# Peptides against a protein of PDB entry 3T7K, part 198

Target 1, 248 residues: chain A of PDB entry 3T7K
Amino acid sequence: KAEKILARFNELPNYDLKAVCTGCFHDGFNEVDIEILNQLGIKIFDNIKETDKLNCIFAPKILRTEKFLKSLSFEPLKFALKPEFIIDLLKQIHSKKDKLSQININLFDYEINGINESIISKTKLPTKVFERANIRCINLVNDIPGGVDTIGSVLKAHGIEKINVLRSKKCTFEDIIPNDVSKQENGGIFKYVLIVTKASQVKKFTKLINDRDKNETILIVEWNWCVESIFHLNVDFTSKKNVLYQKK

## One batch from the design tools (peptide; made by RFdiffusion4, then SolubleMPNN)

Design b2_p27_3_s1 (from b2_p27_3, 13 letters changed)
Fold by OpenDDE base, seed 4:
Structure b2_p27_3_s1 (fold): chain B 248 residues (1-248), chain A 27 residues (1-27)
Amino acid sequence: as target 1 above (248 residues)
Amino acid sequence: MEKIKEEIKKEVEEIEKKEEEEESLYD
């Protein structure tokens, strides 16, 4: 029983982690270790649910997984930690060396490289990254790698309200939805935002929009544009990286 | 524990390959 294992410690830390894992611990944990972690205030969930108030991600590094990308939308993300935190913690706990009166593991020693305090601090903002960028409605091609459901779920987690899936070969202008946001004076609002995978789609959608809605603002990007925006929790409209077409 | 590290490493490598494959669609 976890209680017997933990009884040797005079004081137990409370880490207050509600976490998901990605790129690690696929086999899960045994019942004893889960109980141990729970006693230390570490609860690991299989999936992301808003009701669970998740505040932590375990991953070996920055990943483009659904879980990792969504973790940056947590409110707030308190910690992004390497799996070695759990490994070292459990190792200390299971150590039969009677001399350990206290668990000595510091969360800050296990931060994922590239997830700094600046990123963490942005997760405390009342808005999501795409919301701040005035991107609420997007068009997504149906042939996007990763699938429209996964991609769409990530985008929604980050403030996209409406995802319109375009059948790339069959879509018409009428199938394209505008980004319906109130004009803020100081922000470049694009009327049409599209995520595409192919140059042929850029040509098609640019033509469709320009022929029917002349002089409107258009942003056509790759999925990587969204990923970079998520990783930075900021949309950089000055960057041309992963932008396929832009009309201001 | 060493097994877990190896499993994590393999998984990371698989994810990286998938990410690279996804990126290759944009080149």
Scores: peptide ipSAE 0.026, ipTM 0.582, DockQ to the pose 0.724; fails the geometry check
Fold by OpenDDE base, seed 1:
Structure b2_p27_3_s1 (fold): chain B 248 residues (1-248), chain A 27 residues (1-27)
Amino acid sequence: as target 1 above (248 residues)
Amino acid sequence: MEKIKEEIKKEVEEIEKKEEEEESLYD
C-alpha cells in the first residue's frame, strides 16, 4: 500500500531521522503511515535506547518531559521538530488532487521554538553538560517529585555518573557522598552537590556538612537548576536562580 | 489532521498544568 501511494512521486527525500515523540502522537501511527515514513528515512521509536542512535525529537514546544530532556543528550541531536512536520508530510503524500511530482517540505520550517543552532551544536561536543561542569557524583533526596529513577535517568544521560539517594528524614553525614572530580585548572569543584525539594533539607544538610567538614565546598540546588542547565546545555555558576545554598 | 492538532494542543495544556502543580520550593 505505501509503495503504491509513493509511486506518484518521481523523487523521494531521505530525511535520515531516528526520532522519539513527546507531547504528541500518543496513539501512534497506522501501519501504512509508518511504512511511508520509513521509506522517507523517518523512523519513530517508542522509547529511548542508546543502541538506536536517536538524532531527533518531535514535540510541540520545549517540554520538561523525560524524553525531551534526554533528547538533548543525543549524540548529536540533529533536529528538534514540531509534530506539524509529520502531519503536513502525510497530508501531502495522501493528497490525490495535486499532481505534485515532488514532496515540498523543509525540515527547517518546523523547528521547535527555543531550540536553536547554538543548542544543537553543543550536542556535538564529546562531553555532557554536567561533565563539563565537573559534577559527576550527586546526592538526591528520595522524596523528589517525579521519582528518583526518572530524575536519576535524566541526570545520568547528561553526564552524572553516580547518584546517591538520601533518605531525607533518616540520613546522616556518612550517607552524603562527595563529588570526587579531579581539580581542573579553570574552576573550583564543589565537594558536595545536592538536589533537594525543601528548605528544611537545605538547613539539615548544610548543618551536617558544616559540623563535620567545616571548610568544604557545597552546592545545593533544586530540580529546576538541572532543567535550566539541560535546556541551555551549559551550567551557569554565576546565576543564583534555583540555587538554594552555595559555599565556595 | 485538524483533530490531531487539537489533541496535541490539549495534551500540551495538560502537561503545562501538571508542571505548574509541581510544588515550588518557594510556595
Scores: peptide ipSAE 0.025, ipTM 0.567, DockQ to the pose 0.584; fails the geometry check
Fold by OpenDDE base, seed 3:
Structure b2_p27_3_s1 (fold): chain B 248 residues (1-248), chain A 27 residues (1-27)
Amino acid sequence: as target 1 above (248 residues)
Amino acid sequence: MEKIKEEIKKEVEEIEKKEEEEESLYD
């Protein structure tokens, strides 16, 4: 069926998209439309797998979903597109009225607002955002909204190697892991990096660390600090936004 | 402090809900 529909076009574009969707196309696509998209070099995946070499995200806007956040870790992310690209494409293909010999849809007309070339270019870097920031090991409180698995998965996609889950009420100093990174000359390496949800946790962890390791560097942030870092593909250590405690 | 909790809660709820509420554009 797809071949018959596409036969009316003299030339078919190859968009070369390996994509996931978030905040759109929840019900998926019918078999015919999937085949049409495949013939146009558009392959949509249900989940993110590293082996698939994904290069595209479809979303109506910048979202804080796992898929969207992870898409910024693609190597590279080539396109971040609005779902209207697929909608308009399929409409044009299914249109019986259009005597069009060619598909006239440009990917660049469907870019997600706020994902600019500067962000896209950073996805070509050989390192991940937290790797560049010398953050490899973090402590994450167990009561984080979204769950430690989802949050941890996003962080790992962006270069966190080890996530230590802290039982916020029962943890001791011995449960807190150091951020084991080689000292870079110019970079403020924090020995202890923690993601927390409550002020009481800030007080607890700062006390535990300072009582046992008084002279060490500490960074305590909220989840939004991570999100902002991901959205910019850069960690700004000069910003106090979403930083709950910092000791240099 | 309450604002931080509410913002984090909303964000996570948005992560979880948006994965469940994907509406199909195709009949």
Scores: peptide ipSAE 0.020, ipTM 0.533, DockQ to the pose 0.038; fails the geometry check
Fold by OpenDDE base, seed 5:
Formats: structure tokens, sequence, C-alpha cells
Structure b2_p27_3_s1 (fold): chain B 248 residues (1-248), chain A 27 residues (1-27)
């Protein structure tokens, strides 16, 4: 069926998209439309797998979903596109107007607002955002909204190697892991990095660390600090936004 | 502090709802 529909076009574009969707196309696509998209070099996956070499995200806007946040770790992210690209494409293909010799849809017309070339270009860097920031080992409280698995998966996609889950009510100093990184010239190095949800946790962890390891550097942040760092593909250590405690 | 918690909670709830909706759409 798809071949018959596409036979009316003299030339078919090859978009070379390996994509996931977030915040759109919840009902998926029918078999004919999937086949059409495949013939145009557009493959949509249900989940992110490293082996699939994903290069595209479809979303209506910047979102804080796992898929969207992870898409900024693609190597590279070639396109962040609005779902209207697929909608308009399929609409043109299914149009009975015999006069279309070619599909005239430009990917650049469907870019997600706020994902600019500066962001896209940073996805071509050989390092991940937290790797560049010398953050490889973090402590994450177990009561984080979204769950430690989802949050941890996003952080790992962006270069965090080790995630230590802290039982916030029961943890001791010995449960807190250091961020063991070699000193690089251009980044602040914090011995202890923690993502927390409550002011009581800030007080607890600050006390535990300062009582046992008095002279060490500490960074305690909210999840939003990580999200902002991901959205910019840069860690700004000069910003106090979403930083709950910092000791240099 | 409370506003930040509420925004985080809402955004996480939106992520969880969208993930649940994404999970519920594939179950």
Amino acid sequence: as target 1 above (248 residues)
Amino acid sequence: MEKIKEEIKKEVEEIEKKEEEEESLYD
C-alpha cells in the first residue's frame, strides 16, 4: 500500500532520521504510515537504546521528559523537531492532488523553539556535559520525584558514571561517595556532589560531611540544576540558581 | 524554597504522568 501511495512521486527524500517521540504521537502510527516514513528514511523507535544510534527527537516544545533530556546526549543530536513535521509530511503524501512531483518539506522549518544551533553543535562534542564539568560520581537521595532509576538513567546518559542512592532517613557519612575525578584546568572540582529534595537533607549532609571531612568541597543541588545544565549542555558554576549549598 | 519544591513536584509529576501515559499507551 505504501509503495502505491509513494509511486506518484518522481523523487523521494531520504531524511535519515532515527527518532523517538515525547509529548506527541501517543497513539503511534498506522502500519501504512510507518511504512511510508520508513521509505523516506524516518524510523521512529519506542525507546532509547544506544545501539539504535538515535539522532532525532520529536516533541512539541522543550520538555523535561526522560526521552527529551536523553535526546540532548545523542551523538550527535541532528534534529529536534516539532511533530508538525510528520503531520505535514503525511498530509502531503496522502493528498490526492496529482500535481506533486516531489515532497517539499524542509526539516529546518520545524525546529523546536529554544533548541538552537549552539545546543545542537554541543552534542557533537566528544564529551558529555557532566564529564566536562568534572562530575562523575554523585549522591542521589532515594525520595527524589521521578524515581532514582529514571533520574539516574538521564544523568548517566550525560556522563555521570556512578550514582550512589542515599537512604535519606538512614544514611551515615560512610554511605556518601566522593566524586573521584582528576583535576582538569577549566572546571570546579567538588569532592562531594549531592542531589537532594529537602532543606533537612541539606542540613543533614552538610553536617555529616563537615564533621568527618571538614576541609572538603561540597556541592548540593536540586534536580533543576541538572536539568538546566542539560538544557544548556553546560554547567555554570558561577550561578547560584538551584544550588542549595556550595563550599569551595 | 516552597515554590521551587512545588515547581519540581509539578514538573516531575508531569514527567511521571507523561511516562505513565507513555507506558500506559504501550501496555
Scores: peptide ipSAE 0.022, ipTM 0.542, DockQ to the pose 0.044; fails the geometry check

Design b2_p27_3_s2 (from b2_p27_3, 13 letters changed)
Fold by OpenDDE base, seed 3:
Structure b2_p27_3_s2 (fold): chain B 248 residues (1-248), chain A 27 residues (1-27)
Amino acid sequence: as target 1 above (248 residues)
Amino acid sequence: MEEIKKEIEKLVEEIEEKEKEEESLYD
């Protein structure tokens, strides 16, 4: 059926997209449209798997979903596109208007606002954002909104190797893991990195660490610090935004 | 043709409605 529909075109583009969708197309596509998209080099996946070599995200705007945040870890992310690309493409293909020689839809017309070439270019770097920032091991409170698994999965996609989940009410100093990274000359390496949700947790963890490991470097942030770092594909250690406590 | 139009319309509506359903991590 898809072949018959596409036969009216003399030439078909190959968009070479391996994509996931977020904030759009929740019910998926019918079998015919999936086949049409496949013939145009557009393959849509339900979930993110590293083996699929995903290079595209469809979303109406910048979102704070797991899929969107992880898409910025693609190697590389080639395109971040609005769903209107697919809609307009399918509309043109299904249009009864006479023999269109070519599909005239340009990917660049459908870019998500705020995902610029500077961001896209950083996805070509050989390292992940937190890896570049010398953050490999973090402590995460167990009561974080979104859940430790989802948050942890996003963080791992961006170069955090080890996530230690802290039971905020019951944890001791011995439960806190150090960020074990080789000292680089110019990078502020924090020995302890923690993601917390409450001011009481800041007080607790700062006390625990300072009482047992005096004069060590500590970074305590909220989740938004991670999100901003992901959206910029850069950690700005000069910014105090979303930093709850820092000791250098 | 009407069925395809309805499917495309459904896709458009889904964009509008389901921006709410995917758990925005920290909206």
Scores: peptide ipSAE 0.113, ipTM 0.730, DockQ to the pose 0.132
Fold by OpenDDE base, seed 5:
Structure b2_p27_3_s2 (fold): chain B 248 residues (1-248), chain A 27 residues (1-27)
Amino acid sequence: as target 1 above (248 residues)
Amino acid sequence: MEEIKKEIEKLVEEIEEKEKEEESLYD
């Protein structure tokens, strides 16, 4: 069926998209439409796998979903597109108007608001955002909303090598891991980096670290600090937004 | 033809009405 539908066009575009969807297309596509999209060089995957070499995300807007946050770690992210791209494309293909010799849909007309070329260009960098910020080992509290697996997966996609999960009620100083990085010229190096959810955790961890390792640098942040860093593909160490405690 | 039209309409409705957001991490 798909071949017969597409036979009406003299030339077919090859969009070369390997995509995931978030916040749209929950029911998926029928077999005919999947085949149509495949013939146009559009492959949609259910989940993010590194082996699939994903280069595109479909979403209605900037979202804080696992898929959206991870899409900013694609190498590179070529396109962040609104779902209307697929809708308009399929509408044009299924249109009975005999006079369409070509598919006239431009990807650039469907860019997600707020994902600009500056952000896209940063996905071409050889390093990840937290790697550039000299953050490779972090401590994550076990009671974080969204769960340690999801949060940890996003952070790893963005260059965190080691995630230490802290049992917030039972942890001691010995359970806290250092951020072992070589001093690079362009960034603040914190020996201890922690993501926490509560003010009581800030008090606990600052006391534990300062009592045992009083001269060391500490960064304690909220999850939103990580999200903002991901959305900008840059860590701003001058900003106090979402920073709960810092010692330089 | 009617089936394809209905399917496209369904996709549009899913975008417009059923932004069942995957679990958003915070806001």
Scores: peptide ipSAE 0.113, ipTM 0.724, DockQ to the pose 0.115; fails the geometry check
Fold by OpenDDE base, seed 1:
Structure b2_p27_3_s2 (fold): chain B 248 residues (1-248), chain A 27 residues (1-27)
Amino acid sequence: as target 1 above (248 residues)
Amino acid sequence: MEEIKKEIEKLVEEIEEKEKEEESLYD
């Protein structure tokens, strides 16, 4: 069926998209439309797997979903597109009226607002955002909204190698792991990096660390600090936004 | 043709309605 529908076009574009969707297309596509999209070089996957070499995200806007946040870790993310791209494409293909010899849909007309070329260019870097920031080992409180598995998965996609889950009510100093990174010249390395949800946790962890390691560097942030860092693909250590405690 | 139009219309409606269903990791 798809071949017969596409036979009216003299030339077919090859978009070369390997994509996931978030905030759109929850019910998926019918078999004919999937076949059409495949013939145009558009493959849509249900889940993110590293083996699939994903290069595209479909979303109506910037979202704080697991899929959207992870898409910014693609190597590279080539396109972040609005779902209207697929809708308009399928509408044009299924239209019987226009003797269109060619498909006239440009990917660049469907870019997600706020995902600009500067962001896309950073996804071509050989390193991940937290790796560039010398953050490889973090401590995460177990009562974080969204769950430690989901949040941990996003953080790992962006270069965190080790996530230590802290039982906020029962943890001791010995449960806190150091951020073991080699001293590079230009960036202050924080020995202890923690993601917390409550002011009481800040007081607890600062006390535990300062009582045992008085001269050590500490960074305590909210989840939103990580999200902002991901959206910019850069860690701004000059910003106090979403930083709960910092000791240099 | 009518079925395909309905499916495309459904896809459009899903974009408008389901922005709310995926668990936003805050906001």
Scores: peptide ipSAE 0.112, ipTM 0.732, DockQ to the pose 0.132
Fold by OpenDDE base, seed 4:
Structure b2_p27_3_s2 (fold): chain B 248 residues (1-248), chain A 27 residues (1-27)
Amino acid sequence: as target 1 above (248 residues)
Amino acid sequence: MEEIKKEIEKLVEEIEEKEKEEESLYD
């Protein structure tokens, strides 16, 4: 069916998109439309797998979904597009009235607001955002909203190698892992990095660390600190936003 | 033709409604 529908076009674009969707197309596409999209070089995947070499995200806007956050870790993310791209494309293809010899839809007209070329360019870097920030090992409280698995998965996608889950009520100093990064001369390396949800946790962890490992560097942040870092593909250590405790 | 149009319309409507359903990892 798809081939017959597309036969009216003299030339078909190859968009070369390997995409996931978030905040859109939850019901998926019918088999004909999937086939049409495939013939146009658009392949949509249900889930993110590294082996699929995903290069595109469809979303209505910047979202804080697992898929959206992980899409910024693609190597590279070529396009972050509004779902209207697919909609308009399919509308044009299914239109019987328009003796269109060619599909005339430009990807650049459908960019997600706030995902600019500067952000896209950073996805071409050989390193991940937290890797560049010298954050490889973090401590994550077990009561984090969204769950440790989801949060952890996003963080790993962005270069955190080890996630230590802390049982906030039962943890001791020995349960806290150091951020094992070789001292690079020019970067503020924090020995202890923690993501917490409550002020009581800040008090607890700061006490535990300061009592047992005096004068060490500590960074305690909220999840939003990580999100902002991901959205910018840069860690701003000068910002106090979403930082709960910092000891340099 | 009407069926395809309806399907596309559904896709459009889903964009508006389901922005709410995917668990945002914190606003």
Scores: peptide ipSAE 0.118, ipTM 0.735, DockQ to the pose 0.138; fails the geometry check

Design b2_p27_3_s3 (from b2_p27_3, 14 letters changed)
Fold by OpenDDE base, seed 2:
Structure b2_p27_3_s3 (fold): chain B 248 residues (1-248), chain A 27 residues (1-27)
Amino acid sequence: as target 1 above (248 residues)
Amino acid sequence: MEKIKEEIKKLVEEIEKKEEEEEKLYD
C-alpha cells in the first residue's frame, strides 16, 4: 500500500532519522504510515536503546521527560523536531490534489524552539556533560520525584558512572560515596556531590560530611540543577540556581 | 490530521500539568 502511495513521486527523500517521540504520537502510527516513513528513512522507536543509534527526537517543545533528557545524550543528536514535521509530511504524501512530483519538507523548518545548533554541536563532543564537569559519582536521595531508576538512567546517559542511592532517613556518613575523580589541577572538583529534595537533607548531609571529613568540597543540588545542565549540555559552576549548598 | 493535532495538544497539556505537579514536590 505504501509503495503505491509513494509511486507518484519521482524521487523520495532519505531523511535518515532514527527517532523517539515524547509528548506526541502516543497512539502511534498506522501500518501504512509507518511503512511510508520507513521508506523515507524515518524510523520511529518506542524506547531508547544505545544499540539503535538514535539521532532524533520528536517533541512539541523542550520537555523534562526521560526521553527528551536522554535524547540530548545521543551521539550525536542530529535533529530535535516538532511533530508537525511528520504531520505535514504525511499530509503531503496522502494529498491527492497536489500533483507534487517531489516531497518539499525541510527538516530545519521544524526545529524545536530552544534546541539550537550550539546544543546540537555539543552532542558531537566525545564526552558527556557531567563527565566534562568532573562529576562521576553522585549521591541521590531515595525519595526523589520521578524515582531513582528514571533519574539515575538519565544521569548515567549523561556521564554519571556511579549513582549511590541514599536512604535519607537512615543514612550515615559511611553511606555517602565520594566523587572519585583524580585531583585534576583544575579547582572545580567536588569530593561529595548530592542530589536532594529537601532542606532537611541539606542540613543532615552537610553536618555528616563536615563532622567526619572536615574541609572537603561539597556540592548539594536539586534535580533541576541537573536538568538545566542537560538542557545546556554544560555545567555552570558559577550559577547558584538550584544549588542548595556549595563548599569549595 | 486535525485529530492528530488535537491529540498532540492534549498530550502536551497533560505533560505540562505533570511537570508542574512534580515541580511542586520539590518546593
Scores: peptide ipSAE 0.023, ipTM 0.479, DockQ to the pose 0.716; fails the geometry check
Fold by OpenDDE base, seed 3:
Structure b2_p27_3_s3 (fold): chain B 248 residues (1-248), chain A 27 residues (1-27)
Amino acid sequence: as target 1 above (248 residues)
Amino acid sequence: MEKIKEEIKKLVEEIEKKEEEEEKLYD
């Protein structure tokens, strides 16, 4: 059926997109439209798998969803596109009135606002954002909104190797893991990195660490610190935004 | 660089508000 629909076009573009969707196309696509998209080099996946070598995200705007945040870890992310790309493409293809010999849809007209070439270019780097920041081992409180699995999965996609989940009410100093990273000359390495949700946790963890491991470097941040770092594909250690406690 | 940081900041704040509204819809 898709072949018959596409037969009216003399040439078909190959967009070479391997994509996931977030905040759009909740009902999915019908079989014919999936086949059409496939013939145009557009493959849509339900979930992110490293083996699929995804290079595209469809979303109406920048989102804080797991899929969107992980899309910024693609190697590389080639395109971040609005769903209107697919909508307009399918409309043009299904249009019987248009004597169009060619599909005239340009990917660049459908870029998500705020995802610019500077962000896209950083996805071509051989390292991940937290890896570049010398953050490989973090402590995460168990009561984090969104859940430790989702948050942990996003953090791992961006170069955190080890996530230690802290039971906020019961944890001791011995439960806190160090960020074991080799000292680089130009980068602030924090021995203890923690993501917390409450001021009481800041007070607790700072006390535990300072009482047992005096003079060590500590970074305690909110989840939003991680999100901002992901959206910029850069950790700005000069910013105090979303930093709850810092000891250098 | 600074303008992009501000735009991203605003977008993050707007999304947080919408996600909070969506979480309220699922609760």
Scores: peptide ipSAE 0.013, ipTM 0.414, DockQ to the pose 0.060
Fold by OpenDDE base, seed 4:
Structure b2_p27_3_s3 (fold): chain B 248 residues (1-248), chain A 27 residues (1-27)
Amino acid sequence: as target 1 above (248 residues)
Amino acid sequence: MEKIKEEIKKLVEEIEKKEEEEEKLYD
């Protein structure tokens, strides 16, 4: 059926997209439309797998979803596109107007606002954002909204190797892991990095660390600090936004 | 197609609400 529909076009574009969707197309696509998209070089996957070499995200805007945040870790992310791309494409293909010999849809017209070439270019870097920031091991409180698995999965996609989950009410100093990164000359390595949700946790962890490991560097942040870092594909250590405690 | 746009819009709104609720947990 798809072949018959596409036979009216003299030339078919190959968009070369391996994509996931977030905030759109929850009902999926019918079998015919999937086949059409496949013939146009558009493959849509339900989930992110590294083996699929995903290069595209479909979303209506910048979102804080797991899929969107992880898409910024693609190697590279080639396109971040609005769902209207697929909608308009399928509309054009299904149009019974005999006069369309070619599919005339440009990917660049459907870019998600705020995902610019600067962001896309950073996804071509050989390192991940937190790797570049010398954050390899983090402590994460167990009561974080979104859950430790989701948050942890996003952080791992962006270069965090080890996530230590802290039981916020029961943890001791011995439960806190150091960020074991070799001191690079350019500074900015924190021995203890923690993502917390409450001011009481800041007080607790700062006390635990300062009482047992005096004069060490500490970074305590909110999840939003990580999100902003991901959206910019850069960690700005000069910003105090979403930083709850910092000791250099 | 119009149904898909409406569904997308609703879902975006739901995601935005969840994101706002998550942001409020940090305030």
Scores: peptide ipSAE 0.022, ipTM 0.477, DockQ to the pose 0.687; fails the geometry check
Fold by OpenDDE base, seed 1:
Structure b2_p27_3_s3 (fold): chain B 248 residues (1-248), chain A 27 residues (1-27)
Amino acid sequence: as target 1 above (248 residues)
Amino acid sequence: MEKIKEEIKKLVEEIEKKEEEEEKLYD
């Protein structure tokens, strides 16, 4: 069926997209439209797997979903596109009235607002954002909204190797792991990095660390600090936004 | 097709409301 629909076009574009969707296309696509998209070099996946070599995200705007945040870890992310790209493409293909010999839809007309070429270019870097920031081991409180598995999965996609989950009410100093990174000559390394949800946790963890391991460097942040770092594909240690406690 | 566009618009509005509610929880 798809071949018969596409036969009216003299030339078909090859978009070379391996994509996931978030905040759009919840009902999926019919079999004919999937086949059409495949013939145009557009393959849509249900879930993110490293083996699929994904290079595209479809979303209406910048979102804080697991899929969107992980898409910024693609190697590289080639395109971040609005769902209107697919809608307009399928509309043009199914239109019987247009004596169109060619499909004329440009990917660049459908870019998600706020995902610019500068952000996309950073996805070509050989390192991940938290790896570049010398953050490889973190402590995460167990009561974090969204759950430790989802948050942990996003953080791992962006270069965090070890996630230690802290039971906020029961944890002791011995439960807190250090951020074991080799001292690089250029850049502040925090020995203890923690993601917390409450001011009471800041007081608890700062006390535990300062009582047992005096004069060590500590970074305590909110989840939003990680999100902002991901959206910029850069950690700004000069910003105090979403930083709850910092000891250099 | 118009139905899909309307459904997407509604979903975006719902996501925006949830994000605003979540932002209010973190402010």
Scores: peptide ipSAE 0.017, ipTM 0.458, DockQ to the pose 0.428

